Peptides against a protein of PDB entry 3ZN8. Designs and how they scored, part 17

Target 1, 125 residues: chain A of PDB entry 3ZN8
Amino acid sequence: LEEYDKIQKKMEDVMEGKGKLTLRDVYAQIIALRKMGPLSKVLQHIPGLGIMLPTPSEDQLKIGEEKIRRWLAALNSMTYKELENPNIIDKSRMRRIAEGSGLEVEEVRELLEWYNNMNRLLKMV

## One batch from the design tools (peptide; aimed at target 1 Q29)

Design b2_p16_2_s4 (made by RFdiffusion4, then SolubleMPNN; from b2_p16_2, 10 letters changed)
Fold by OpenDDE base, seed 4:
Structure b2_p16_2_s4 (fold): chain B 125 residues (1-125), chain A 16 residues (1-16)
Amino acid sequence: as target 1 above (125 residues)
Amino acid sequence: RRSALLRLIYEFLRSE
């Protein structure tokens, strides 16, 4: 619970223009969520999600769970400096991360794109 | 305000 609170505070700070979301923060968030159990259990603990999103099917939950696993593999294959400053991740780094994680380069790119979109979104709030 | 967690999950699921 303490780790979760730290992540929430970090997200709030980013929304206030204090700092930036890093992939280290993303990693910590995923780990904190995983402590609540599988994605299905996590979603059950998020009040209001059912209002904002349709209830995912079992198949969608499985896909989401697999995606989390893949993203964790990618994150585990990144260096500390890459996690702290994802902007340094060029094509060569993406390829290395993909190879190290057993992912396609496109999957690593997707993670980075999601991160960039999320960071922009949080700063607009 | 939407919780940061909800946004994170929303964007995660939306990217699929």
Scores: peptide ipSAE 0.152, ipTM 0.705, DockQ to the pose 0.351
OpenDDE base, seeds 1, 2, 3, 5: peptide ipSAE 0.145, 0.137, 0.152, 0.142; ipTM 0.701, 0.690, 0.698, 0.694; seed 1 fails the geometry check

Design b2_p16_3 (made by RFdiffusion4)
Pose (drawn by RFdiffusion4):
Structure b2_p16_3 (pose): chain A 106 residues (1, 21-125), chain P 16 residues (1-16)
Amino acid sequence: LLTLRDVYAQIIALRKMGPLSKVLQHIPGLGIMLPTPSEDQLKIGEEKIRRWLAALNSMTYKELENPNIIDKSRMRRIAEGSGLEVEEVRELLEWYNNMNRLLKMV
Amino acid sequence: TFAERILNNLINRKRE
């Protein structure tokens, strides 16, 4: 049930219920339909879950703040350690900056 | 989709 500390404390809670659906707990707005979140149980069917939660905990508690400092020598680093590929790391690293970015405009 | 859910939760927390 400044940002990095929140990301962990949040993503960690996003596993001990599902992948839960509390996405509709702090949104007074309305939804769309039910035949859409059905593709959430598909990823649950596999013995695994997601690649993101992999290389996510395979990083320092400071390297997530400014993933910009990460180079070609640092991407392959959290790649082989997590079992993911260099390409599967980029999509993850280029996202840590987005959260710390779009949040500024909030 | 998962990325949007995290973003929405973070944005809504700070707006509240």

Design b2_p16_3_s1 (made by RFdiffusion4, then SolubleMPNN; from b2_p16_3, 12 letters changed)
Fold by OpenDDE base, seed 2:
Structure b2_p16_3_s1 (fold): chain B 125 residues (1-125), chain A 16 residues (1-16)
Amino acid sequence: as target 1 above (125 residues)
Amino acid sequence: EFQDRVLKLLQSKLKQ
């Protein structure tokens, strides 16, 4: 619960133009979400919401969980400097991160592109 | 809720 509140405050600060989203913030968010379990399972326990939200198939949940595990491996292979300032991650750094995490360079690029898109969206608000 | 806080922030910016 305390970790979740810190993540929420950070997201609010970024939306207010105070600071920036980092890959460290992304890491903390992923860990907090994993501790809470799939939000879909939590929402299924709310009477009436289970009818309105298409429950991801068990296969979609497994694919999503595997993708999250792979992204965590990439994040764990990053330096503190890279986590705090992802814009320094060049092709050489991406290759090192991929090799250290057992991922393809394309998967590391996908994570960085997702981060960049999220950071742009939060700044446009 | 977090969603309500995000929505309030969005509404505050749309009023400026």
Scores: peptide ipSAE 0.019, ipTM 0.480, DockQ to the pose 0.084
OpenDDE base, seeds 1, 3, 4, 5: peptide ipSAE 0.020, 0.020, 0.015, 0.014; ipTM 0.470, 0.472, 0.452, 0.451; seeds 1, 3 fail the geometry check

Design b2_p16_3_s2 (made by RFdiffusion4, then SolubleMPNN; from b2_p16_3, 11 letters changed)
Fold by OpenDDE base, seed 1:
Structure b2_p16_3_s2 (fold): chain B 125 residues (1-125), chain A 16 residues (1-16)
Amino acid sequence: as target 1 above (125 residues)
Amino acid sequence: SFREQLLQLLVAKKQQ
């Protein structure tokens, strides 16, 4: 609970423009969510939400879990400097991260694109 | 704490 509250506060600070969302923050969030179990189980503990959200199929959950696992491998292959400042990740760094994580370069690019989109969205709020 | 372990990991990676 304390770790979750710290992550929420960090997200709030970022939304308020007091901070920058980094890949380190993303990593921390993913790990915290994984400790809580599948998102479906987390949502099942929230009264009323289980009725409003379409329950992902078991196959969709597995696909999502695999994607998260692959992204964690990429994040684990990044340097602290890259996690804190993802904008420094050039083609050479991206290739190194891909090789170190056993991923395709395109999968690392997809992670970075997702991060950039999320960070843009948070700045618009 | 997990946070401290993560911070230590990140610091170790920064030193490399």
Scores: peptide ipSAE 0.017, ipTM 0.507, DockQ to the pose 0.033
OpenDDE base, seeds 2, 3, 4, 5: peptide ipSAE 0.016, 0.017, 0.016, 0.018; ipTM 0.442, 0.454, 0.476, 0.511; seeds 2, 3, 5 fail the geometry check

Design b2_p16_3_s3 (made by RFdiffusion4, then SolubleMPNN; from b2_p16_3, 9 letters changed)
Fold by OpenDDE base, seed 3:
Structure b2_p16_3_s3 (fold): chain B 125 residues (1-125), chain A 16 residues (1-16)
Amino acid sequence: as target 1 above (125 residues)
Amino acid sequence: SFREQLLLLLQERKRR
């Protein structure tokens, strides 16, 4: 509960323009969501959303969970400096992260691209 | 590389 409150406060600060979303924040959010159980169960507890969102197929849930697991492995292979400043991750760093996590370089690139897109969207709000 | 393995070990220690 205490970790969740810290994450919520950080998200509020970022939404107010008082902070920057980092990969450390992303890591913390993923861990918090995993502790709450399957995203499907969390969404079912949100009034109105459980009726409007198509329940992902079991196969889609499994694919999503495996993707998150791979991204966590990549994040676990990053340095503190890389987690705080993902923009410093060059091709050499990406290769190191991929090798350290047992992932393809393309999977690490996909994570960074997702982060960059998310960070752009949050700056527009 | 040996350097990469050492960095990984140091990262694991920082997270415990």
Scores: peptide ipSAE 0.063, ipTM 0.586, DockQ to the pose 0.025
OpenDDE base, seeds 1, 2, 4, 5: peptide ipSAE 0.019, 0.043, 0.059, 0.043; ipTM 0.525, 0.551, 0.568, 0.563; seed 1 fails the geometry check

Design b2_p16_3_s4 (made by RFdiffusion4, then SolubleMPNN; from b2_p16_3, 12 letters changed)
Fold by OpenDDE base, seed 3:
Structure b2_p16_3_s4 (fold): chain B 125 residues (1-125), chain A 16 residues (1-16)
Amino acid sequence: as target 1 above (125 residues)
Amino acid sequence: SFREWLLKLLQSKLKQ
């Protein structure tokens, strides 16, 4: 509950332009979402999305869950400095994170790209 | 709940 309140406050601060979304925040959000169950169940409660989003097959849910687990492994291999300031993650750091997490460098790049896109979207809202 | 909050957030973003 306390962790959730911190995440919510951080997201609100970022949306208001009072803060920056970090990978630490992303990590906390992923953990919170996993406790809530499959994201598909969450999305089904959004009016209109339940109609537009094909109910992901059980297999698609498993694939998504595996991807999230892989991203968590990457996040767990990051330093605190990297989690707080993802922009410092260069090619050398990406390689280290990939090696430490058992991931491909491309998967780490995809996580960072997703983060950058999310951070841009949050600043526009 | 976090779920409801997240849903509201996502819904707001989808309306833009």
Scores: peptide ipSAE 0.022, ipTM 0.453, DockQ to the pose 0.124
OpenDDE base, seeds 1, 2, 4, 5: peptide ipSAE 0.020, 0.014, 0.019, 0.018; ipTM 0.454, 0.431, 0.440, 0.429; seeds 4, 5 fail the geometry check

Design b2_p16_4 (made by RFdiffusion4)
Pose (drawn by RFdiffusion4):
Structure b2_p16_4 (pose): chain A 106 residues (1, 21-125), chain P 16 residues (1-16)
Amino acid sequence: LLTLRDVYAQIIALRKMGPLSKVLQHIPGLGIMLPTPSEDQLKIGEEKIRRWLAALNSMTYKELENPNIIDKSRMRRIAEGSGLEVEEVRELLEWYNNMNRLLKMV
Amino acid sequence: EKLTFLTKLITEKLKE
């Protein structure tokens, strides 16, 4: 049930209920339909879950703040350590900056 | 508001 500390404390809570659906707990707004979140149980069917939660914990508690300092020598680093590919790392690294970015405009 | 926004981003990204 400044940002990096929040990301972990949140993503960690996003596994001990599902992948849970508490996405509708702090949103006074309304939803769309039910036949759409049905594709959430599909990723649960596999013995695994997601690639993101993989290389996510395979990083220092400071490398997630400014993933910009990460080079070609640092991407392959958390790649082989997590079992993911260099490409699967980029989509993850280019996202840590987005959260710390779009949040500023909030 | 910031925490709610982070939750939205994280959950929306995990839906992908």

Design b2_p16_4_s1 (made by RFdiffusion4, then SolubleMPNN; from b2_p16_4, 9 letters changed)
Fold by OpenDDE base, seed 4:
Structure b2_p16_4_s1 (fold): chain B 125 residues (1-125), chain A 16 residues (1-16)
Amino acid sequence: as target 1 above (125 residues)
Amino acid sequence: DKKTALLKLLAEHLRK
């Protein structure tokens, strides 16, 4: 959990206006969370989640695990420059990443959109 | 609390 805590502190620092959240940070977070076990176990460690979100079914957990795997594949197909500065990822880069990871371009776009939304939200908090 | 919020956002997106 040490790595996990370090990553969380980094994210908290970003929320406080210290530094920038990158896809490298996202990658590290996903890996750290996966080391805790399957998504079901990860979700159990999130206080109040059961209040805000319905308990996922086993099938939903499987879908979530697959999505995480797919995102990791995308991240593994990115260059260091892209991971550090995701905003440079244009259509050509997205296509390359998709092809390299065996994903649809739309899945790569979804990841980037999530990142952008997350980064904006963190800056607003 | 902020940590929890971030994890919730991640989890919410992943479950969709």
Scores: peptide ipSAE 0.066, ipTM 0.599, DockQ to the pose 0.387
OpenDDE base, seeds 1, 2, 3, 5: peptide ipSAE 0.059, 0.035, 0.036, 0.016; ipTM 0.601, 0.542, 0.575, 0.476; seeds 1, 3 fail the geometry check

Design b2_p16_4_s2 (made by RFdiffusion4, then SolubleMPNN; from b2_p16_4, 7 letters changed)
Fold by OpenDDE base, seed 4:
Structure b2_p16_4_s2 (fold): chain B 125 residues (1-125), chain A 16 residues (1-16)
Amino acid sequence: as target 1 above (125 residues)
Amino acid sequence: EKRTALLKLIAEFLRK
């Protein structure tokens, strides 16, 4: 819980323009969430989620869990430099990460696209 | 509210 709160504070600081969200922060956030249990349990702890977002089906939760596992594999295959500055990840790096994680290059690209979108959204909120 | 909004955003993207 303490680790989770620290990560949340970091993300809040980033939203306030105090620093930059990195893939290291993303990794830490995922790990912190995973400590709460399966995605289903994590989602239950998010106030108002069931009101503002459609309740995921069991199949959607399974897909989400698998996606989290795959993204963790990708993140574990990244160098520290890549985690701190994902913008350096070129085609060659993506291929290496994909090979190291057992993922398709497109899945690594999807993670990076998600990160970029998240970073933009956090700056707007 | 800000924390909740952030968590919702993360959860939404992870769920998709």
Scores: peptide ipSAE 0.112, ipTM 0.648, DockQ to the pose 0.383
OpenDDE base, seeds 1, 2, 3, 5: peptide ipSAE 0.105, 0.103, 0.107, 0.106; ipTM 0.645, 0.639, 0.646, 0.643

Design b2_p16_4_s3 (made by RFdiffusion4, then SolubleMPNN; from b2_p16_4, 10 letters changed)
Fold by OpenDDE base, seed 5:
Parts: sequence; C-alpha cells; structure tokens
Structure b2_p16_4_s3 (fold): chain B 125 residues (1-125), chain A 16 residues (1-16)
Amino acid sequence: as target 1 above (125 residues)
Amino acid sequence: ERRTALLRLLAEELRK
C-alpha cells in the first residue's frame, strides 16, 4: 500500500511536468498488484474498467497472467541502471534481457514500448 | 481518474 502511494505520487508529478516514472516504479506496482491476488481480482480494484472494457474470458485471464509473469521475468533481468533509465536499453541489452528472462526480444521491446507510450500519455494529461 | 491511470493502462496492455 505504501509503495502504491509512492507510485501514485510520481505519476502525479509527471502529469505536472515534474519527476520521472521508471521501470522500477512499474515493477513495484506489479508486485503490489500481485498481492491483491490473480488478475481477475486485480481488475476489480480498477474503478470503471468493467464499464469501459468487456469482462475477460477465462482464457484471456490466463494469457494475461502469463504476460505478467513474463514482464516480471524481464524486469528481474534488468540492471538497476536500466530500471531507472530504460532509455539506455539498446539492442544488445534487450537481447541479454530476453535471454535472461526466457523471452523473445520482441516481447522485451513490447514492454519498453508500452512504458514509453505510458510516459507520453501521462505528460499529455 | 488519475489515481487509477497506471493500473488502467497496464490492464489495457495485458488484455492485448
């Protein structure tokens, strides 16, 4: 709960043109969410989501859970410097992370792209 | 809405 509040504060700072949200923050958020239980229960803690998005099927939930595991594996394979400054992750680093996490390079790229898109959106709000 | 923005974005990605 405390870690979640810290991440929220960082998000607010970024929205105000201050601070930086890092992959370390993302990692902490995912861990905090996992404490709430499976993905199905986590989604219940997001107000309005059920109204905006259809309820995932059992198969979709399994896919989502696997994706969470994969992203955690990728994050666990990153160095502290990479987590704090993902912009330094080049092709060589992506390959290392992929190999260390048992992922395809494309999956690591997808995580990084999501992170970059998220930061762009936060700065626009 | 800001309070759950990150969670929402993460959830949207996980559904893909």
Scores: peptide ipSAE 0.226, ipTM 0.756, DockQ to the pose 0.400
OpenDDE base, seeds 1, 2, 3, 4: peptide ipSAE 0.222, 0.209, 0.218, 0.214; ipTM 0.755, 0.751, 0.755, 0.754; seed 3 fails the geometry check

Design b2_p16_4_s4 (made by RFdiffusion4, then SolubleMPNN; from b2_p16_4, 10 letters changed)
Fold by OpenDDE base, seed 4:
Structure b2_p16_4_s4 (fold): chain B 125 residues (1-125), chain A 16 residues (1-16)
Amino acid sequence: as target 1 above (125 residues)
Amino acid sequence: EKKTALLELLAQFLRS
């Protein structure tokens, strides 16, 4: 919980325009959330989520858990430089990351696209 | 609210 709270505070600072969200931050957040238990328990700790999202089925939770594992594999296959500045990840780097993590290149691209979109949204908030 | 935005976005993506 202490580690999670620290990460939450950092995320708040980033969302307030203090600093930049990186994949390192995302990685740390995911790890902290995973320590709270399975995705079902994690989702229960997110205030307002129940209002914005319907409760996931057991199958959806399994899919989500697998997605988290896959993203973690991708993140574990990235260099520190890539985690800090994902914009440097070109096609060659994506392929390396995919091969190293056992993922499809499209899955790595999806992660990066999500990151870019989220970072843009956070800058607008 | 704002402090949960990142988590909500992550959750939304993972659910999709």
Scores: peptide ipSAE 0.114, ipTM 0.668, DockQ to the pose 0.404
OpenDDE base, seeds 1, 2, 3, 5: peptide ipSAE 0.109, 0.112, 0.086, 0.108; ipTM 0.668, 0.672, 0.660, 0.663; seed 3 fails the geometry check

Design b2_p16_5 (made by RFdiffusion4; failed a check: the pose's geometry)
Pose (drawn by RFdiffusion4):
Structure b2_p16_5 (pose): chain A 106 residues (1, 21-125), chain P 16 residues (1-16)
Amino acid sequence: LLTLRDVYAQIIALRKMGPLSKVLQHIPGLGIMLPTPSEDQLKIGEEKIRRWLAALNSMTYKELENPNIIDKSRMRRIAEGSGLEVEEVRELLEWYNNMNRLLKMV
Amino acid sequence: TIEERIAALQKLLAEM
């Protein structure tokens, strides 16, 4: 049930219920339909879950703040340690900056 | 606001 500390405290809570659906707990707005979130149980069928939650905890509590400092020597780093590929790391690293970015405009 | 920021973080994480 400044940002990095929130990301962990939040993603950690996003596993002990599902992947839960509390996405509709702090959104007074309305949804669309039910035949759409059905593709959420598909990723649950596999013995695994997601690649993101992998290399996510395979980083320092400061490297997530400014993933820009990460180079080709640092991407392969959290790649082989998590079992993901260099490509699967880029999509993760280029996202930590987005959260700290779009949040500024909030 | 704080609430809007929290809601934004939840939406961003939900998009992942």

Design b2_p16_5_s1 (made by RFdiffusion4, then SolubleMPNN; from b2_p16_5, 8 letters changed; failed a check: the pose's geometry)
Amino acid sequence: SEEERRRALLELLASL

Design b2_p16_5_s2 (made by RFdiffusion4, then SolubleMPNN; from b2_p16_5, 8 letters changed; failed a check: the pose's geometry)
Amino acid sequence: SEEERRRALLELLAQL

Design b2_p16_5_s3 (made by RFdiffusion4, then SolubleMPNN; from b2_p16_5, 10 letters changed; failed a check: the pose's geometry)
Amino acid sequence: SEAERKQALLLLLNSL

Design b2_p16_5_s4 (made by RFdiffusion4, then SolubleMPNN; from b2_p16_5, 8 letters changed; failed a check: the pose's geometry)
Amino acid sequence: SEEERRRALLRLLASL

Design b2_p16_6_s1 (made by RFdiffusion4, then SolubleMPNN; its pose is not in this set)
Fold by OpenDDE base, seed 3:
Structure b2_p16_6_s1 (fold): chain B 125 residues (1-125), chain A 16 residues (1-16)
Amino acid sequence: as target 1 above (125 residues)
Amino acid sequence: ELLEELRKLLEELERL
């Protein structure tokens, strides 16, 4: 609960233009979601969303959980400066993060693209 | 709707 409320407040602050979403915020969100269980359970708590989501198959949940584990490995291989300012992550930093996490560079790029899309979306509201 | 766009981005993420 307390970690979720901090993340919600941070998202509200970013939507109001009062801050920036960081990869540290993303890390905290992933940890909070993992404590709440599968994403399908979190989405079922959102009024009106639980009726429109097909419950992911057990295999889709396992794939999603593996992707989250891989992204946590990438985040754990980042420096504090990279977590706070992901825009400094160049090709050399991406390669180092990939090597340190046992990921492909493409998987690190996907995490950064997802972060950039989230941060754009939160600023358009 | 922000939640639907967040959902689509999470679903796209689960499909990769």
Scores: peptide ipSAE 0.043, ipTM 0.628, DockQ to the pose 0.000
OpenDDE base, seeds 1, 2, 4, 5: peptide ipSAE 0.019, 0.026, 0.022, 0.027; ipTM 0.525, 0.527, 0.525, 0.521

Design b2_p16_6_s2 (made by RFdiffusion4, then SolubleMPNN; its pose is not in this set)
Fold by OpenDDE base, seed 5:
Structure b2_p16_6_s2 (fold): chain B 125 residues (1-125), chain A 16 residues (1-16)
Amino acid sequence: as target 1 above (125 residues)
Amino acid sequence: DDLLKELKQRLEELLQ
């Protein structure tokens, strides 16, 4: 609960333009979501949303869980400064993170591109 | 030599 409230407040501060989304915030969100279980189960408890969301196949859930596990391995291989300021992650840092996490460099790039896209969307709100 | 340089660089990156 306390960790969730910190994440929510941080999201509010970012939406208000008072904060910056970091990969540390992303890490905390992924951990919170994993503790809550599949987002599909959480959303099924919201009246009216469970009818509008396509139930992912069991195979799609497994693919999504594997992708999240791989992204957590990448995040665990980052320094505190990289987590707080992902813009410092150059090609050398990406390669180190990939090797330290057992990922391809492209998978680390995909995580950073996702983060950059999310951070752009949050600046437009 | 190259492996030791890479290890040193990685340690410097981890300490930064």
Scores: peptide ipSAE 0.030, ipTM 0.476, DockQ to the pose 0.000
OpenDDE base, seeds 1, 2, 3, 4: peptide ipSAE 0.018, 0.019, 0.022, 0.022; ipTM 0.478, 0.456, 0.476, 0.472

Design b2_p16_6_s3 (made by RFdiffusion4, then SolubleMPNN; its pose is not in this set)
Fold by OpenDDE base, seed 3:
Structure b2_p16_6_s3 (fold): chain B 125 residues (1-125), chain A 16 residues (1-16)
Amino acid sequence: as target 1 above (125 residues)
Amino acid sequence: DELLKKLEEELQRLLE
């Protein structure tokens, strides 16, 4: 709960233009979500959303867990400077991260794209 | 799950 509140505050600060979302924040969010359980379970507690969101199958949950594991491996292969400033990650850094994590470069790119999309979304709210 | 947990614990220590 405390970790979740810190993440919420960070998201609010970014939405207000008072902060920047980092990959460290992304990591904290992943850990918090795993502690809370599947996002679907959290969303099921929100009145009206539990009816609209299909519960992911057990297989979809396993696929999602493996994807998160791969993203965590990528994050573990990043430098502190990269975690704090993901925008410095060029093709050379991306390749190093992929090689260090045992991932394809495309998987590292997907994580960074997800981060960029999230950061854009937060700035538009 | 166990391997993922160990990875998360390692990442947590590195990000602290």
Scores: peptide ipSAE 0.018, ipTM 0.532, DockQ to the pose 0.000
OpenDDE base, seeds 1, 2, 4, 5: peptide ipSAE 0.018, 0.017, 0.018, 0.017; ipTM 0.510, 0.509, 0.505, 0.499

Design b2_p16_6_s4 (made by RFdiffusion4, then SolubleMPNN; its pose is not in this set)
Fold by OpenDDE base, seed 3:
Structure b2_p16_6_s4 (fold): chain B 125 residues (1-125), chain A 16 residues (1-16)
Amino acid sequence: as target 1 above (125 residues)
Amino acid sequence: DELKKLLEKLEKELRE
């Protein structure tokens, strides 16, 4: 819960123009989400929340977990400079990250596109 | 050869 609150505050700070979302923040979010895995299942059993939260199938959860694992592999293959400033990641860097993480270049591009979209959204709100 | 090329790229990227 404390880690989740820090992540939420970081998102609020970015929305207010007081900070920048980085891939390091994304890494922290993924780790926090994984730690909450059992708790999120408990929350789905709370009356009223189960109606509001999509109950993904077990197969969808596994697919999502695999995607997150792949993104973590990519993030672990990035330099500190890349994590702090994802905009420096060119085609050469993407290829290195992909090769180092055992991913396709397209999967690394998807992660970066997701980051860029989130960062744009947070700056617009 | 491919691993060697990867290491060379890694070294380059770490210097940037």
Scores: peptide ipSAE 0.054, ipTM 0.579, DockQ to the pose 0.000
OpenDDE base, seeds 1, 2, 4, 5: peptide ipSAE 0.055, 0.037, 0.048, 0.041; ipTM 0.582, 0.545, 0.571, 0.555; seeds 1, 2, 5 fail the geometry check

Design b2_p16_7 (made by RFdiffusion4)
Pose (drawn by RFdiffusion4):
Structure b2_p16_7 (pose): chain A 106 residues (1, 21-125), chain P 16 residues (1-16)
Amino acid sequence: LLTLRDVYAQIIALRKMGPLSKVLQHIPGLGIMLPTPSEDQLKIGEEKIRRWLAALNSMTYKELENPNIIDKSRMRRIAEGSGLEVEEVRELLEWYNNMNRLLKMV
Amino acid sequence: EEKRAFLTKMIAEKLK
């Protein structure tokens, strides 16, 4: 049930219920339909879950703040350690900056 | 609170 600390405390809670659906707990707005979140049980069917939660915990509690400092020597680092590929790391690293970015405009 | 709600949306979109 400044940002990095929040990301962990939140993503850790996003597993002990599902992947849960509490996305509709702090949104007074309305939804769209039900035949759409059905593709959520598909990733649950596999023995695994997601590649993001992999290399996510395979990083220092400071490297997530400014993933910009990460180079070609640091991407392959959390790649082989997590079992993901260099490509699967980029999509993850280029996202940590987005959260810390779009949040500024909030 | 607004920041928490926004982060929830961002993380939820990423998990989709």

Design b2_p16_7_s1 (made by RFdiffusion4, then SolubleMPNN; from b2_p16_7, 11 letters changed)
Fold by OpenDDE base, seed 4:
Structure b2_p16_7_s1 (fold): chain B 125 residues (1-125), chain A 16 residues (1-16)
Amino acid sequence: as target 1 above (125 residues)
Amino acid sequence: SERKQALLRLISELLR
């Protein structure tokens, strides 16, 4: 929980323009969440989630768990330089990451798209 | 809060 709180504080700092969100930060956040247990358990620790999001079914939780594993595999297949500067990930790098992680290129693209959207959101705030 | 929104966005993507 302490690690999780530190990461969340960092995210707040980034939102305040005091830092930059990287995939390293994303990795750390996912790991912190995983330390809380399965996704179902993690969700129970997030007050108000059920108000903002529909309550996930067991199948959705299973899908979420699998996606977490896949994203971790992708992140673990990235170089430090890529994690710190995801914008350098071109088609060649994306293919390498996909191959190294056992993912489809589209799954890696989805992660990067999510990151880009998140980074835009954080910069906008 | 923005913090909550960021976390929710991550979770939403994971559950999508």
Scores: peptide ipSAE 0.130, ipTM 0.688, DockQ to the pose 0.338
OpenDDE base, seeds 1, 2, 3, 5: peptide ipSAE 0.118, 0.115, 0.121, 0.082; ipTM 0.669, 0.672, 0.675, 0.615; seed 2 fails the geometry check

Design b2_p16_7_s2 (made by RFdiffusion4, then SolubleMPNN; from b2_p16_7, 10 letters changed)
Fold by OpenDDE base, seed 2:
Structure b2_p16_7_s2 (fold): chain B 125 residues (1-125), chain A 16 residues (1-16)
Amino acid sequence: as target 1 above (125 residues)
Amino acid sequence: SEKQRALLLLLYEKLR
């Protein structure tokens, strides 16, 4: 609950133009959501989900849970500076993060690409 | 917030 409140405040600050969403914010959000239980329970807390997106199958939920575990491993292998400013993550840093998390470099790249796309979209809202 | 909702939706879309 405390982590959720911190994230909510951060999102308000971002909306007011007082900051940008970082990987630290993403990490905190994932941890806060994980406290609500598995992905299936997390999805129940998203307003309008049943209107905007189809209900995931059991297999989709299993895949999603594995993806969350892998992304958390990557985030746990990042430095504070990398979490605050993901743009500093070069090929050498990506390789280190991948090795430290037991992931492929391509999976770390995919996470960073997703973050960059998400952060651009959130600036349009 | 609207941005928080957008983040959750984008996360869901990536994870499904």
Scores: peptide ipSAE 0.247, ipTM 0.770, DockQ to the pose 0.500
OpenDDE base, seeds 1, 3, 4, 5: peptide ipSAE 0.229, 0.225, 0.245, 0.233; ipTM 0.751, 0.750, 0.760, 0.763

